# Peptides against a protein of PDB entry 5NXQ: the designs that were tried, part 110

Target 1, 114 residues: chain A of PDB entry 5NXQ
Amino acid sequence: EIQIPVSMAAEEEYLRSKVLSELLTDTLENDGEMYGNENEVLAALNGAYDKALLRLFASACSDQNVEKALSLAHELKQDRALTAAVKISERAELPSLVKKINNIREARYEQQLK

## One batch from the design tools (peptide; made by RFdiffusion4, then SolubleMPNN)

Design b2_p26_3_s2 (from b2_p26_3, 8 letters changed)
Fold by OpenDDE base, seed 1:
Structure b2_p26_3_s2 (fold): chain B 114 residues (1-114), chain A 26 residues (1-26)
Amino acid sequence: as target 1 above (114 residues)
Amino acid sequence: SLLDLVPPSEEDRKAIDTAEELVKKL
């Protein structure tokens, strides 16, 4: 059994889930559910998307590539994923990145209140 | 390593596969 490196697998899962999520989101917005399970599938897909991004994020932090890490954090969809990114940044001892990710979270909270 | 904090998941891979099959029906 040939094991694919985690970072390479994460890149593939990110790209696949991104394309599928965009397509499903647009379809649901335009046409609604056709088979009755699309929202459930999309929710699971978006979870997989964020998980893949978090692996890429962790890799970027390991490389001390703060700029790349921050860019990836901006692409995270779920608040729980941003929370995970903060925890990873704390473990990586990157306090400036922690603050910037928390700013992203706060900005999204403000948008929800409007 | 930091990657250990985010282990890969078979559930996530299956979610992507399921979404791909659904998209083929659209």
Scores: peptide ipSAE 0.666, ipTM 0.940, DockQ to the pose 0.893
Fold by OpenDDE base, seed 2:
Structure b2_p26_3_s2 (fold): chain B 114 residues (1-114), chain A 26 residues (1-26)
Amino acid sequence: as target 1 above (114 residues)
Amino acid sequence: SLLDLVPPSEEDRKAIDTAEELVKKL
């Protein structure tokens, strides 16, 4: 098997999972399950999506590109992924980014309360 | 490195592949 650089692989996985997640989400919302396993597949896919984004996020942090990192964080779906992004930001010693990501988390929590 | 905090997962790659095959059927 050909070894691909992690950053390049992350970009590919992000793009693929993004397109597939959007399509499956729309299909399930509009038509429901056809084969009976779509929800399970989508759940796993969304996990993969966030993981790919987190790799891109980590790369952006390594480049000290806070604005790019923040933009990527906004695309994360799961709260646990945002938590991971905070931890990465802390390791990267980017406290301003930590605060901004926590603001995203708080905003989503408030939305869940409604 | 920061990337080491988020290692690639075979499970995730498989999830994407599975989703792609499913989408082809829809």
Scores: peptide ipSAE 0.669, ipTM 0.940, DockQ to the pose 0.887
Fold by OpenDDE base, seed 3:
Structure b2_p26_3_s2 (fold): chain B 114 residues (1-114), chain A 26 residues (1-26)
Amino acid sequence: as target 1 above (114 residues)
Amino acid sequence: SLLDLVPPSEEDRKAIDTAEELVKKL
C-alpha cells in the first residue's frame, strides 16, 4: 500500500464517507433497515465523516484559508464536531471564524426547537 | 500542528469500509 499525505487521505475519507452516508441515510429513510445493523453502521460512518472533515478543517486553518474552513464547518453533522472546530479555530487564533462557527451552532439549536 | 489535534483513526477507516460493503448489498 502506498503512503499518501495526511491531507489527501483525509480528502479521500471525506469523499467516500459523504457518498456512503447519503446513500445509507436515504435508504433508511425510504426503506428502513434491511439487515438490522444499518443504523449503527451509519452512526459510525457519520463519526468518521466528521473526523475527516475536521482534518480538512484543521488543514484549512493552518493555511489561513478562513473561507474554506468555514465552508467545511457548514458540512459538519454533529454538534460535538462543531465544538471541535471552534477549539481548532481558537488554537489557530481565528476569532472571526470562531464567531461564525458558533453562529452555525446556534442556528442548529434553534432549528431543533421547532 | 493543528492536524495533531485531529489524529487519523483506524476505527474510522474501518467504519467507512464496513459501510461500503453494506451499501454493496443494498
Scores: peptide ipSAE 0.668, ipTM 0.940, DockQ to the pose 0.885
Fold by OpenDDE base, seed 4:
Structure b2_p26_3_s2 (fold): chain B 114 residues (1-114), chain A 26 residues (1-26)
Amino acid sequence: as target 1 above (114 residues)
Amino acid sequence: SLLDLVPPSEEDRKAIDTAEELVKKL
């Protein structure tokens, strides 16, 4: 078996999960569940999606590529994933990125309150 | 490394595989 570098594997998982999540989301919104397990599968998929993104995020932080890291953070779906991104940013000693990610979280909260 | 904070997961890979199979049915 060929071992794929973690960063390359993360990119593959991100791309696959992104496409699949979009397809499932659209299908569920338009047609509802057909087999009865789509919502469950989508939830698990979105978790995998965020995890893959977080690996890419961590890699970007390691490269000191703050712009890329921030762009990736905007694509995160779950609040818990944003929290994880903050922790990674703190470990990377990137306080400006920490603030920007927290701003993303705050903005999402404000949208929910409206 | 920072990547160690987010280790790969077999569960995540299986979730993607499951989603792929489901999408093929739709």
Scores: peptide ipSAE 0.666, ipTM 0.940, DockQ to the pose 0.876

Design b2_p26_3_s3 (from b2_p26_3, 9 letters changed)
Fold by OpenDDE base, seed 1:
Structure b2_p26_3_s3 (fold): chain B 114 residues (1-114), chain A 26 residues (1-26)
Amino acid sequence: as target 1 above (114 residues)
Amino acid sequence: SLLDLVPASEEDRKAIDEAEALVAKL
């Protein structure tokens, strides 16, 4: 078995989960559940999506590519994933990135209150 | 390594596989 680099594997999982999440989300919004487990599957899928992104995010931070890291953070879906991105940024000693990710979180909080 | 903070899991791959199978039925 050929060992695939973590970043390459994460990129594949990100792209694959992104397409599937969009398709499943649209189906649920337009047609509703057909089998009764779609919301559960989508939740797990979105978790995998964010985890893939977080691996890419960690890789970008390791490369000191702050712009790429921030772009990836904007694509994270769950608040817990943004929290994880903050922790990674803190470990990477990138305070400017920490602040920018917290701004994303705050903006989403405000949106939820409306 | 920063990647150690986000360990890969078999559950992630399984979630994608399950979603793919479900989408194929819709």
Scores: peptide ipSAE 0.642, ipTM 0.935, DockQ to the pose 0.867
Fold by OpenDDE base, seed 4:
Structure b2_p26_3_s3 (fold): chain B 114 residues (1-114), chain A 26 residues (1-26)
Amino acid sequence: as target 1 above (114 residues)
Amino acid sequence: SLLDLVPASEEDRKAIDEAEALVAKL
């Protein structure tokens, strides 16, 4: 088996999951479920998507690339993933990034209440 | 390392593979 660096593997998983998630989401919204398990598969896929992003996020934080890290955080889908990003930022000792990610999380929460 | 906070799992890869297989049927 060919070993690929973690960062490159994360990039590949991110790109692959992103395309598949967009396609499945569009299909479900327009055509509904055909086989009955699409929503379950999409949920699992979105989990993998966020995990891939979080790996890229962690790498960006390690590089002290706050701008890239913040851009990646905006692409996270699940609230639990944003929470994880905050924890990573705290470990990276990037308080400004922590604040900005918390703002993202708060904004999404407020939108759900509207 | 920060990456240790986000460990890779077989579940993640499996989820992508399952999604790809499903998309191929659509």
Scores: peptide ipSAE 0.641, ipTM 0.935, DockQ to the pose 0.867
Fold by OpenDDE base, seed 3:
Formats: structure tokens, C-alpha cells, sequence
Structure b2_p26_3_s3 (fold): chain B 114 residues (1-114), chain A 26 residues (1-26)
């Protein structure tokens, strides 16, 4: 099997999962389930999506590219993924990034209060 | 390495492949 660099593999998985997630989400919202397993597939897909993003995020942190890291954090869907991003930022000793990601989490919580 | 905090898994790849197959049917 061909060995693919970790960063390239993560980016490929991110791009594929992003497109598929958008298509499935729109289909489910507009048409509902056709085969009965779409919600389950989408949930697993969104998990893979966030995992791929977190790998890219970790790579950006390793490069000390805070701007890129923050941009990637904004794309994360699940709250648990944002929590993971905070932990990665703490390990990377990037306190300013920690605060900015926590601001994203707080903003999402505020939206849920509506 | 920070990447060690987010290990890759075959489960993730399978999820994407399954979604791709499903989308192809829609």
C-alpha cells in the first residue's frame, strides 16, 4: 500500500467528509431518511470530520500557526471536539488560542439558550 | 507530538467510505 503523509491524509479526509456531510445534511433536512440509516451514517461521518480537523489543528499548533489553528477550530462541529482543541492548545502552551477557542464554545452555548 | 493526542483510526475511514456509498444512492 502507498504511504501517504499524515498531514495530507488528514486534509484528504477533512475535504471528503466535509463535502459528504454537507450533502447528507441537506438531503436529510429536505427529504428525510430514504433508506433508514442516513442519520447513523451522518453521525459517524461528522465524528470522522472533526477527527480529521483536529489532526490538522494539532499540526497547525505544532507549527505555531495560531491563525490557521483558530480558523480550523471554527470549523469543528461537536462541542467535545472544541474541548479537545482546548486541550491540544494547552499542551502546545498557546494560552491566547485557548481563550479564543473557549470564546467559540461560549458563543455556541449562548445560541442554545435562545 | 501533538498529533499523538488525536490518533487516526480505520473507523474514521470506514465512516467516510460508507457515507460516500450512501450518497451515491441518493
Amino acid sequence: as target 1 above (114 residues)
Amino acid sequence: SLLDLVPASEEDRKAIDEAEALVAKL
Scores: peptide ipSAE 0.640, ipTM 0.935, DockQ to the pose 0.895
Fold by OpenDDE base, seed 2:
Structure b2_p26_3_s3 (fold): chain B 114 residues (1-114), chain A 26 residues (1-26)
Amino acid sequence: as target 1 above (114 residues)
Amino acid sequence: SLLDLVPASEEDRKAIDEAEALVAKL
């Protein structure tokens, strides 16, 4: 098996999962389940999507590229993934990024309550 | 490293592969 660098693998997984998640989400919203397992597959896929993004996020933090890191955080879907991004930012000693990611979380909480 | 906080998972890759197989059927 060919060994691929972690960052390159993460980018590939992000792109693949993004496209697939969009397709499945649209299909489910428009047509419902056809085979009966789409929601289950999508849930697992969205988990993989966020994990791929978090790897890219961690890489951006390591590069001290705060703007790229913040952009990636906006693409995260699950709140637990944002929480993970906060923890990564704390470990990276980027308190300004921590605050900005928490702002994203708060905004999503407000949207959920609306 | 920061990447160690988010280790790659075989389950992640399998989830993507399963999604690709499902999308191919749609």
Scores: peptide ipSAE 0.642, ipTM 0.935, DockQ to the pose 0.919

Design b2_p26_3_s4 (from b2_p26_3, 9 letters changed)
Fold by OpenDDE base, seed 4:
Structure b2_p26_3_s4 (fold): chain B 114 residues (1-114), chain A 26 residues (1-26)
Amino acid sequence: as target 1 above (114 residues)
Amino acid sequence: SLLDLVPPSEEDRAAIDKAEELVAKL
């Protein structure tokens, strides 16, 4: 088995999961479930998607690339993933990024209340 | 390192593979 660098593997997983998530989401919205397990598969896929993004996010933080990190954070789907991004940012000692990610979370909370 | 906070998961890879299999059927 060939060992792939973590960052490169994360990029591959992100790209694959992104395309698949978009396809499944669109299919479910337009046609509904066909086999009865699509929603479950999509949920697991979105988890993997966020995890891959978080690895890229951590890498960006390590590079002190705040702009890239913030862009990646905007693509996160789950609130728990945003929470993880905040924790990573805190560990990276990037308080400005922490504030901006918390703003993303707050905006999503407000959207849910509407 | 920061990457250690987000370790790779075999479960995540399996989720992607399963999704790919499902999409191929649609």
Scores: peptide ipSAE 0.687, ipTM 0.944, DockQ to the pose 0.868
Fold by OpenDDE base, seed 5:
Formats: sequence, C-alpha cells, structure tokens
Structure b2_p26_3_s4 (fold): chain B 114 residues (1-114), chain A 26 residues (1-26)
Amino acid sequence: as target 1 above (114 residues)
Amino acid sequence: SLLDLVPPSEEDRAAIDKAEELVAKL
C-alpha cells in the first residue's frame, strides 16, 4: 500500500465520500432502496464524510485559515460533527470560529423544530 | 496536533469502499 500523507488522504476521502454521498442520497430520494441496506451504507458513509471534513477542518485551523475552516464546517452533516468542530476550534484558540459554528448548530436546531 | 483529535480509521475507509461498491450496482 502506498503511504499517503494524512492531509492528502483526508482530501481524497472527503472528495470521494462527497461524490458518493450525493449520488446515493439522490438515488434513495428518487428511487428508494433497491437492496435494502442503502440507508445503512449511507449513514456509515456520511460518518466517514464528516470525519474526513473534520481532518481538513483541523488542518485549516492549524493554518489559522478561519474562513476556510468555517466553509468546511458548513459542509458537515451531523450535529456530532459540528460539536467536534467546536472542540477543535476551542483547542485552536479560535473563539470567533467557535461562535460561528455554534450559530450553524442553532440554525439547524431551528430547522429541526419545524 | 489538532489532527490528532480526528484520527483516521479503517472503518471509515471501509464505509467509503462499501458505498462505492453499492453505487456501482445502482
């Protein structure tokens, strides 16, 4: 196996999972399940997607690239991933980013209440 | 490092592989 740097691996996993998630999500929404395990596969995929994004997010924070970090946070799917992003932002000592990510979470909470 | 807070896992890579396999069948 070729050893790929962590940052490059994260980018690959993000791009790959992003495309697959979009395709699978659209297929399920339009056609429903065909084999019976698509929702399970998608759930696991979305977990991997968020994890890859969080690695990119952590890298952006390390680079002090707050705008890139925030952009990546907006692409996170799960609330638990946003929570992780907050944790990373706190460790990075980026309080402004913490607040902005919490705003994303709050906005999604409001959407769920509808 | 901050990256240490989000370690990669074989399970995540396997999830992507399985999704790719499934998408190929659809």
Scores: peptide ipSAE 0.689, ipTM 0.945, DockQ to the pose 0.855
Fold by OpenDDE base, seed 3:
Structure b2_p26_3_s4 (fold): chain B 114 residues (1-114), chain A 26 residues (1-26)
Amino acid sequence: as target 1 above (114 residues)
Amino acid sequence: SLLDLVPPSEEDRAAIDKAEELVAKL
């Protein structure tokens, strides 16, 4: 098997999972389950999606590319993934990024309260 | 390395492959 660089592999997994997640989400919202396991598959897919993004996020933080890191954080789906992004930012010693990601998290909480 | 905090897994890759298979049937 051909060895692929970690960052390139993360980008590939991100792009594939993004497209598949969008298609599957739309299908389930419009048509419901057809085979009975779509929601489970989507949940696992979204987990993989966030993990791929977090790898890209960690790479961006390592490059001190705060703008790119923040953009990637906005694309994270799960709250636990945002929490992970905060922890990575703290380890990277990027307090401004920590605050901005926490703002994303708080905004999502507020949306749930309406 | 910050990347060490988020190690890749075969489970994640398998999840993507399974989703691709499912979407192909829809």
Scores: peptide ipSAE 0.685, ipTM 0.944, DockQ to the pose 0.864
Fold by OpenDDE base, seed 1:
Structure b2_p26_3_s4 (fold): chain B 114 residues (1-114), chain A 26 residues (1-26)
Amino acid sequence: as target 1 above (114 residues)
Amino acid sequence: SLLDLVPPSEEDRAAIDKAEELVAKL
């Protein structure tokens, strides 16, 4: 079996899941469920999407590319993924990045309260 | 390694495959 580098595999999974998530989200919003399991599939897909992004995020942190890491964090969907990004940033000893990711989380909390 | 904090998952790959199958039906 051909071993694909983790970062390359993460990029592929990110791009693939992004396209599928957008298509499925739009379909559900416009037409609703047709088969009865679309929301479950989308939830699992969004989890995979965030995990792929987190791998890219970890790679960016390892490269000390804080700007790229922050850009990737903005693309995360789930709050639990933002929490994971904070933990990765703490391990990477990047306190400025930690603060900026927490700002993203707080902004989303305010939006949910409206 | 920071990447060790986010290990790859067969479950995630399966989720993408499942979504692709569903989208093909829509």
Scores: peptide ipSAE 0.686, ipTM 0.944, DockQ to the pose 0.855

Design b2_p26_4_s2 (from b2_p26_4, 9 letters changed)
Fold by OpenDDE base, seed 3:
Structure b2_p26_4_s2 (fold): chain B 114 residues (1-114), chain A 26 residues (1-26)
Amino acid sequence: as target 1 above (114 residues)
Amino acid sequence: MDLTSLVPDLSEEEKKAIEEAEKIFK
């Protein structure tokens, strides 16, 4: 039996959820409602997507790869996911990353006010 | 797959943070 590295499994989950989330989002933007439960499906997909990203994020933090961690943080969709990323960064003792993620949150809040 | 399996040699504080993140997304 072939062993699949944990990192590969995490990336596969991320990519799968990313594709599905993007496809659904694009459909809603261009074609509107299709099945009547799109919002619920989207919420579930976004949750799975962010969860997968956070796994990769935690790995990047453990590697002290701030650049990769920050890139992953920008891909997070939900504010609660960014909050989780902050907590992970704090425990990883990466204060610069904490600040950068908080900047992302603030920027998104500002966009919501427009 | 849990986050603790993904990141080896975690400190106790890091493990707690990961557990909290997992709880957020169930």
Scores: peptide ipSAE 0.025, ipTM 0.564, DockQ to the pose 0.049
Fold by OpenDDE base, seed 4:
Structure b2_p26_4_s2 (fold): chain B 114 residues (1-114), chain A 26 residues (1-26)
Amino acid sequence: as target 1 above (114 residues)
Amino acid sequence: MDLTSLVPDLSEEEKKAIEEAEKIFK
């Protein structure tokens, strides 16, 4: 498993919390019946969550901030979202990031096979 | 949800990639 530097981990936590806060707020305002514990909300909103992260990921790629992009990729929950991240990385011509994201995908595949 | 409050302007290539990603999530 790839270890994230402390500074990047802090930034990741900030961004994750910010995205989650926005999702929770929207959920409460537009679908109060969906309100529950964090895990239940995250599961129900995985798609929207990953979409938000992908936008942040794309921004990080634009900044040529590979470490931040990688940190954001680790926050992606769905494999299809990681695939999208690879596509973004390819378009940004960041082959090193492509490799690192593929490593994340492979690691998750191995976990599924266990 | 308005993601523009969280993310700055994106390049055309990145927008295209996100568009493709959105197709995956429907």
Scores: peptide ipSAE 0.023, ipTM 0.562, DockQ to the pose 0.049
Fold by OpenDDE base, seed 1:
Structure b2_p26_4_s2 (fold): chain B 114 residues (1-114), chain A 26 residues (1-26)
Amino acid sequence: as target 1 above (114 residues)
Amino acid sequence: MDLTSLVPDLSEEEKKAIEEAEKIFK
């Protein structure tokens, strides 16, 4: 099991909140109120959110910080983003992280089947 | 938005990693 340090957890939540805040702000400025276009807005938000997380994830991998990278991977929403995280981990030569991210993917697949 | 602003003071290695992430995600 992975126990995330308090400082690292705080950083994760901070960055997550920052990303979402910026995305929401930009969306409202560009698209206005979300009435009638919720699905389109949510799709755009999810894409941009995961993209932002993947950048942080890549940085964590570069630092060889597996725990930070894993915590970021848990915040990814789309399966394609997890796939990207696996590829980044492979390039960073972090096989333990690859295994753990694949476990996340499998767990989500099982949950969707229920 | 500027997503790189989330991680200040990126090294060249980290910038390359970000580019790789963008390439993979697209």
Scores: peptide ipSAE 0.021, ipTM 0.543, DockQ to the pose 0.065; fails the geometry check
Fold by OpenDDE base, seed 2:
Structure b2_p26_4_s2 (fold): chain B 114 residues (1-114), chain A 26 residues (1-26)
Amino acid sequence: as target 1 above (114 residues)
Amino acid sequence: MDLTSLVPDLSEEEKKAIEEAEKIFK
């Protein structure tokens, strides 16, 4: 039995969730096939995806790697995940990162209004 | 999985923030 380091496990979970979410999204967008539960599955996958990202995000903040943290924040899909990222950044005393994440949120809000 | 366990040397404040984040996603 091979023990996978926690950091690698988090990365793997992120990638797995990302792939599954993208596959389902692409299927819905390109084929338009719905069987009744795809939206719920997508929501669940997106949740898992963001959760995995937040683990990596927290690690980046701990490392004081603002650039990496910001890059990860851009990959977050749900607004609530961005909110969580802001909270993590605040507690990590990274005000510049807080501002940048809030900018991401605002940009997405504007996109929703268009 | 406990997110706080994934990050070494977290402050108490950071742990609380991560815990709150976990509650969002349950």
Scores: peptide ipSAE 0.025, ipTM 0.576, DockQ to the pose 0.049

Design b2_p26_4_s3 (from b2_p26_4, 8 letters changed)
Fold by OpenDDE base, seed 1:
Structure b2_p26_4_s3 (fold): chain B 114 residues (1-114), chain A 26 residues (1-26)
Amino acid sequence: as target 1 above (114 residues)
Amino acid sequence: MDLTSLVPDLTEEEKKAIKEAEEIFK
């Protein structure tokens, strides 16, 4: 049996998690009802989504593709995922990327204060 | 598959950072 390439597996997980998280989010926005596990499911889906993105992000950093890495960072949903991206960037010696990701974090923080 | 397995040419410091990230999302 043919094994799925690692990069394809990461992208597949990203797309799957993205679709599911968006579906749940849209449902909650439209219906506004929660019956117990929706928040937990959403958190799990967002976590899986961000984790998949971080795999792609790490790969981009390894390739020294800062622009791709930054684009992926913009897609991250959770602040803790951005924190992880910063740590990965720091260890990869990409200070420009670190600064740009921190700018994303600050911008999102400001939005939360509104 | 863990994140460190996806990028074979990671430095030890990068692996450490990735492991920390994995723990956050575990």
Scores: peptide ipSAE 0.026, ipTM 0.581, DockQ to the pose 0.051
Fold by OpenDDE base, seed 2:
Structure b2_p26_4_s3 (fold): chain B 114 residues (1-114), chain A 26 residues (1-26)
Amino acid sequence: as target 1 above (114 residues)
Amino acid sequence: MDLTSLVPDLTEEEKKAIKEAEEIFK
């Protein structure tokens, strides 16, 4: 049986979760109809999506690839996921990345206030 | 899947941080 490398599996999981999350989001935005637990499903998908991203993020940090890590952080949807990314960055001793991720958080906070 | 398995040669502090991240998505 073919064994998929962990990093490749993480990428695949990320992409799958991303597609499903976007599909549901688009459906809700375009149709505006809720028939049941669509919001709950979306929340679960977003969670899985961010979790998958964090795996890739951690890998990027270990590679000292700050640019890639930052790019991945921009793709994170939930604030709690950004918080997790900050923690990972702190432990990886990447203070510049910590600052940049916090800037992302601040920007999103401002968007929520508007 | 254990996130720590995705990153080789992690320090103990890094492993702890990643574990904390995993707990967010329980």
Scores: peptide ipSAE 0.026, ipTM 0.578, DockQ to the pose 0.049
Fold by OpenDDE base, seed 5:
Structure b2_p26_4_s3 (fold): chain B 114 residues (1-114), chain A 26 residues (1-26)
Amino acid sequence: as target 1 above (114 residues)
Amino acid sequence: MDLTSLVPDLTEEEKKAIKEAEEIFK
């Protein structure tokens, strides 16, 4: 049994879930095939994806690496994940990051309005 | 994995915020 650092494990889960999510999305968009549980699978994969990203995000905040944290935030898919990132940033006393993440959220809201 | 383990020297408030984030995606 090999011990893997938490950050590396998060990256592994991120990559795995990202690939699977993309494959599923491509299948739905390009092949038009629906087997009945794709939405549930996609939701689970997106959850795992964002969860992995949030682990990396927390690590970046710990390192006071705002640039890396922001980059990770841009990759988050779900709004609730962005909200979680904001909360983490607030507690980490990174107001500039909070503002930038909120800008991401606002931009996504505007896209939904159009 | 425990998200709180990723950030050293966390305040209680920070631990709570991270824990909440972890719970959201369980």
Scores: peptide ipSAE 0.027, ipTM 0.573, DockQ to the pose 0.064
Fold by OpenDDE base, seed 4:
Structure b2_p26_4_s3 (fold): chain B 114 residues (1-114), chain A 26 residues (1-26)
Amino acid sequence: as target 1 above (114 residues)
Amino acid sequence: MDLTSLVPDLTEEEKKAIKEAEEIFK
């Protein structure tokens, strides 16, 4: 289970991790360099990115800002992160948000099946 | 550039991966 601390630095962490992930992705795509570890690196960066997002998500839930929480959930990349978002929403007793996040997960599952 | 310092709260595995990523920027 992913533990998501609420921090005042969550916004900064999100932006930093997002920029880093985008920079590395762009570098790999533009330079075409293959070191044999690209997938591992990207997975790690996506993990860090999602962790930062989940911190923001938890904060939004605490503020009962469902719309902001939902928008953040759409930015999550990994399914395990969406699962964590569901758990956070359940703890925050936001059933409407739980349903909407599950809809996001289902939609992504359907996309994988195509 | 120290990429491991840019992203906080990294696991050891993530730190290793980012160190490897630093080689891409050299």
Scores: peptide ipSAE 0.035, ipTM 0.579, DockQ to the pose 0.189

